# Peptides against a protein of PDB entry 5EFW: the designs that were tried, part 49

Target 1, 141 residues: chain A of PDB entry 5EFW
Amino acid sequence: TTLERIEKNFVITDPRLPDNPIIFASDSFLQLTEYSREEILGRNARFLQGPETDRATVRKIRDAIDNQTEVTVQLINYTKSGKKFWNLFHLQPMRDQKGDVQYFIGVQLDGTEHVRDAAEREGVMLIKKTAENIDEAAKEL

## One batch from the design tools (peptide; aimed at target 1 L3 R95 Q102)

Design b1_p30_7_s2 (made by RFdiffusion4, then SolubleMPNN; from b1_p30_7, 13 letters changed)
Fold by OpenDDE base, seed 5:
Structure b1_p30_7_s2 (fold): chain B 141 residues (1-141), chain A 30 residues (1-30)
Amino acid sequence: as target 1 above (141 residues)
Amino acid sequence: TAFDELLRELEAAGDEERLARLLKFRELNE
């Protein structure tokens, strides 16, 4: 499908299921995080958080989910092996024709550094565009 | 798996709409 052809780091979650679990993860996301599909599907994405993950930033993500809005943040995430990376993360709801939230789309741009200014703007544009592509592809299922 | 448990929960709840959607994603995850 077109969804499987999107070669970016992303997940789709279902907020109507217990604890908003991951129901789809791209191959790239699995490679980035060093997890298998069996290890992460059906689980909340909070397993990526660790000691240096800013709790205030995590709260912004939680608020966006609760309010059914989009959010873009940068936060420290951890791979399965414990490697830290900076995650430029974009989250947005996917709505049906009635306007109800069906899923959330999470897109990750990984890096070794916290990005600012032009680099941040470019990254944000990229992950937002990716989210729109995912939204379109997922609605074709 | 945790994913399989979600399917079972939806089946038990009789949520046919959400079950159908999740089954589509299962196909993509295979």
Scores: peptide ipSAE 0.650, ipTM 0.944, DockQ to the pose 0.824
OpenDDE base, seeds 1, 2, 3, 4: peptide ipSAE 0.651, 0.645, 0.646, 0.646; ipTM 0.944, 0.943, 0.943, 0.943; seed 1 fails the geometry check

Design b1_p30_7_s3 (made by RFdiffusion4, then SolubleMPNN; from b1_p30_7, 13 letters changed)
Fold by OpenDDE base, seed 4:
Structure b1_p30_7_s3 (fold): chain B 141 residues (1-141), chain A 30 residues (1-30)
Amino acid sequence: as target 1 above (141 residues)
Amino acid sequence: SAFDELLEELRAAGDEERLARLEKFRKLNE
């Protein structure tokens, strides 16, 4: 499918299920996080968080989900092996024809450092564009 | 997997709407 062809780090979650579990993860996401698909699907994405993950940033993500809005943040995430990485993360709702939130799209841009200025702007544009592509592809299912 | 458990829970509950939604992605996850 078109969705499967998107070679970016992303997940789709279902807020209509308990704890907004991941229902789809790209191959790239699995590679990034070092988890298998079986280990991830059906779980909340919070397993990526760890000791150095900024809790205030996590709260921003939670608020966006609760308010059904989009958010873009940078936070420390951890791979299965415990490797830290900076995640430029974009989350946005996918709405149906009636405007109801059906899914959330999460796009991750990994990096070794926190990005600022032009690099941040470029990354944000990239992940937002990716999210839109995912939105279109997912709606074709 | 947790995903499979969700599917079974939805089936058991007779929640056809949510089940249909997940089934779309089940095929992609294989």
Scores: peptide ipSAE 0.691, ipTM 0.962, DockQ to the pose 0.873
OpenDDE base, seeds 1, 2, 3, 5: peptide ipSAE 0.690, 0.691, 0.691, 0.688; ipTM 0.961, 0.962, 0.961, 0.961

Design b1_p30_7_s4 (made by RFdiffusion4, then SolubleMPNN; from b1_p30_7, 13 letters changed)
Fold by OpenDDE base, seed 3:
Structure b1_p30_7_s4 (fold): chain B 141 residues (1-141), chain A 30 residues (1-30)
Amino acid sequence: as target 1 above (141 residues)
Amino acid sequence: TAFDELIEALREAGDEERLARLEKFRKLNE
């Protein structure tokens, strides 16, 4: 499908299920996080968090989900092997024709450093554009 | 897997709506 052809780090979650589990993950996401698809599907994405993940930033993500809004943040995430990386993360709801939230789209831009200024703006534009592409592709299913 | 368990739980509960949604993605995940 068109969705499967998107070569970016992303997941789709289902807020209509308990604990908003991941129901789809891109191949790139699996490679980034070092998990298999079977290890993460049906689970909440919080397994990416660790000791140095800022809890206030995590709360911003939770608030966005609860309020059914989009959010863009940077936070420390961990691979399966425990490797830390900076995640420029964008989350947005996927809405149906009635405007009701159907899914959430999460896009990850990984890096070794916290980005700022122009680099951050460029990254944000990229992941938001990716999210829109995912939204369009997912609606074709 | 957690995903399979979720599907089975929905099936056992008779939640056809949520089951149908997951089944759509199950096909992509295989």
Scores: peptide ipSAE 0.670, ipTM 0.956, DockQ to the pose 0.868
OpenDDE base, seeds 1, 2, 4, 5: peptide ipSAE 0.656, 0.666, 0.597, 0.657; ipTM 0.953, 0.956, 0.934, 0.952

Design b1_p30_8 (made by RFdiffusion4)
Pose (drawn by RFdiffusion4):
Structure b1_p30_8 (pose): chain A 141 residues (1-141), chain P 30 residues (1-30)
Amino acid sequence: as target 1 above (141 residues)
Amino acid sequence: DPFMEDAQYLSEEQREEFEKLREERREELE
């Protein structure tokens, strides 16, 4: 299917279920994070976080979800085995024709450090176009 | 339907509620 043909790291969550769980995770996201589908479907994506994760950054994500809007940030995430990576992360809601939120889309891009300038502009462009592709691929669900 | 394929990994409660929401959404689109 088209959703499965999207070669990027992403997860989709359902805010209408308690604690906003993951209902779909991309093949690339699972292998990047070393988790399986059985392990993480039904879980909130906060399991990616740990000791060196910036708390104010996590706060901006919580607030954006509460307000039902988009957010782009960078933060430290961990794989299942505990390896550290920087995550250039973009979040946006999918809405129906009346504007009601159906799901949240999250797209991840791994790095070894915080990026800025042109490197950040390129990464943001990639992850925002992918989110639009995901929204278009899942509009009937 | 990739969501339905992956729905098997959801808890029983989450799966039932998800399926109900899908039926309601389908009716709205019709």

Design b1_p30_8_s1 (made by RFdiffusion4, then SolubleMPNN; from b1_p30_8, 9 letters changed)
Fold by OpenDDE base, seed 4:
Structure b1_p30_8_s1 (fold): chain B 141 residues (1-141), chain A 30 residues (1-30)
Amino acid sequence: as target 1 above (141 residues)
Amino acid sequence: DPFLRDAQYLSEEQRERFLARLEERRRELA
């Protein structure tokens, strides 16, 4: 579909379902994480976490979901084969006309290093803009 | 990104179809 072929790493999750599972994943996300679509859909994205993933950062993500707010963090994630990557991650709610959260949009920018300073700022702008583009594409006008 | 551009500037009808696909997938997983 057009949604899945958006050339950015992103997922859409459904907080209205138990454990906020992934309901959409871009082709790029599948390539990044080395999972098939069948392996990912219906699962909580925590399978990307591993030994070196900072638990405090994960808690920030959980808090944002619970509070229905956006969050931007950087954390270690793992591919299916166990390869580590730094995930500059942005999450924001997708709301309906009434203002109720329907989905979450998660956008990932991967890298081999923890980005700082200008590189981090640029990455943050990119993933936030990507999330907004997805939101605009998905929501009713 | 042509795909992002195309998605971002969908017509109202196209956006409705986009949202409908989300809901369809949600129902499949519920």
Scores: peptide ipSAE 0.376, ipTM 0.764, DockQ to the pose 0.055
OpenDDE base, seeds 1, 2, 3, 5: peptide ipSAE 0.028, 0.025, 0.357, 0.048; ipTM 0.533, 0.509, 0.770, 0.559

Design b1_p30_8_s2 (made by RFdiffusion4, then SolubleMPNN; from b1_p30_8, 11 letters changed)
Fold by OpenDDE base, seed 4:
Structure b1_p30_8_s2 (fold): chain B 141 residues (1-141), chain A 30 residues (1-30)
Amino acid sequence: as target 1 above (141 residues)
Amino acid sequence: DPFLEYSQYLSEEQRERLLRLREERAAALA
């Protein structure tokens, strides 16, 4: 689909399903994480976490989901082969016409190092803009 | 609808189950 082919790393999750599973993943996301679509769909995104993933940061993500708010964090994630990468991650709710949360959009900007200052600000702007684009595109499906 | 796209990868049984869960939760949140 056109959504899958968006050349950005993103997933869509469904908080109205058990354990907020990934229901959509871009081709880029699959390439980044080294998983097939079949390995990803229906799973909670926690499989990307590993030993060096900061638990406090993960809790911020969980809190955002529970509170139905957006959040932007950086955390260590792992590919299928175990390669670590820094994930500048933005999560925001996708709401229906009534204003109720229907999905979450998760956008990932990968890097070999933690980004700071101007680089971080630029990355944040990028992933937030990407999330908005995905929101618009997804609502057309 | 992303859910419809996702459902393409599911068996009929899985799809029906998830649809029911989705509808039930949506109704509860309304």
Scores: peptide ipSAE 0.318, ipTM 0.844, DockQ to the pose 0.323
OpenDDE base, seeds 1, 2, 3, 5: peptide ipSAE 0.022, 0.067, 0.343, 0.057; ipTM 0.507, 0.626, 0.834, 0.628; seeds 1, 3, 5 fail the geometry check

Design b1_p30_8_s3 (made by RFdiffusion4, then SolubleMPNN; from b1_p30_8, 8 letters changed)
Fold by OpenDDE base, seed 5:
Structure b1_p30_8_s3 (fold): chain B 141 residues (1-141), chain A 30 residues (1-30)
Amino acid sequence: as target 1 above (141 residues)
Amino acid sequence: DPFLKDSQYLSEEQREKFLKLLEERKKELE
């Protein structure tokens, strides 16, 4: 679909279903993570985590979901083949007209290193803007 | 920690039920 062809790494999850599974993934996300769409739909995004993923950072993501807030973090993620990458990750809720959380939008910016300073600020700005674009696009469909 | 729990591996039956629900949700976004 048109939404799937957006050239950004993102997923949409459904917190109203058990274990907040992925209900949508962009083509770019599949390419990044080396999974097929059929392999990941219906799964929680924790399959991206591995031995070097910081548990405290994961807890920040969990807390944001539980509190229905946005969060931006950097964490180690793994592709299907086991390759590590640094994920500059932004998550925010998608709300309906009544203000109730319907979904979460997760946007990933991958890299070979932990980004700092200007590079981090630029990346954060990009993934936040991307999340807003996805939110608007989804509401218009 | 729910994000460390290995609940992502659903049985075939569970997965089929989830996928059905997810496809309905996906259509609402398209």
Scores: peptide ipSAE 0.030, ipTM 0.548, DockQ to the pose 0.081
OpenDDE base, seeds 1, 2, 3, 4: peptide ipSAE 0.023, 0.027, 0.025, 0.020; ipTM 0.506, 0.514, 0.560, 0.508

Design b1_p30_8_s4 (made by RFdiffusion4, then SolubleMPNN; from b1_p30_8, 11 letters changed)
Fold by OpenDDE base, seed 3:
Structure b1_p30_8_s4 (fold): chain B 141 residues (1-141), chain A 30 residues (1-30)
Amino acid sequence: as target 1 above (141 residues)
Amino acid sequence: DPFLRDAQYLSEEQRALFLERRRERAEALA
């Protein structure tokens, strides 16, 4: 399918299920995080967080979910093996024709460093465009 | 169907709820 062909790091979550679990994960996301589908499907994506993950940034993500809005942040995440990476993360709701939230789309851009200025703007444009592509691919399913 | 593919890895309870919701949406659009 078109959704399965998107070669980016992303997940789709279902806010109507308890704790907004992951219901879809891209192959790239699994490769990045070093998890299998069996290990992460049905879980909240917070398992990527760890000791150096900024709690204020996590709260921004939680607020966006609660308010059904989009958010873009950078935070430290951890792979299954415990490797740290900087995640430029974009979250946005996927809405139906009535405007009601169906799912959330989370896109991850991984890096070794926190990005600023032009590099950050470029990354943000990329992950937002990716999220729109995912929205278009998924809304018909 | 990529959603059905990944739904295989949900718990039985999660999968049942997810599929129920999907059916409800399909019925609302019919």
Scores: peptide ipSAE 0.625, ipTM 0.919, DockQ to the pose 0.860
OpenDDE base, seeds 1, 2, 4, 5: peptide ipSAE 0.623, 0.624, 0.620, 0.621; ipTM 0.921, 0.919, 0.919, 0.919

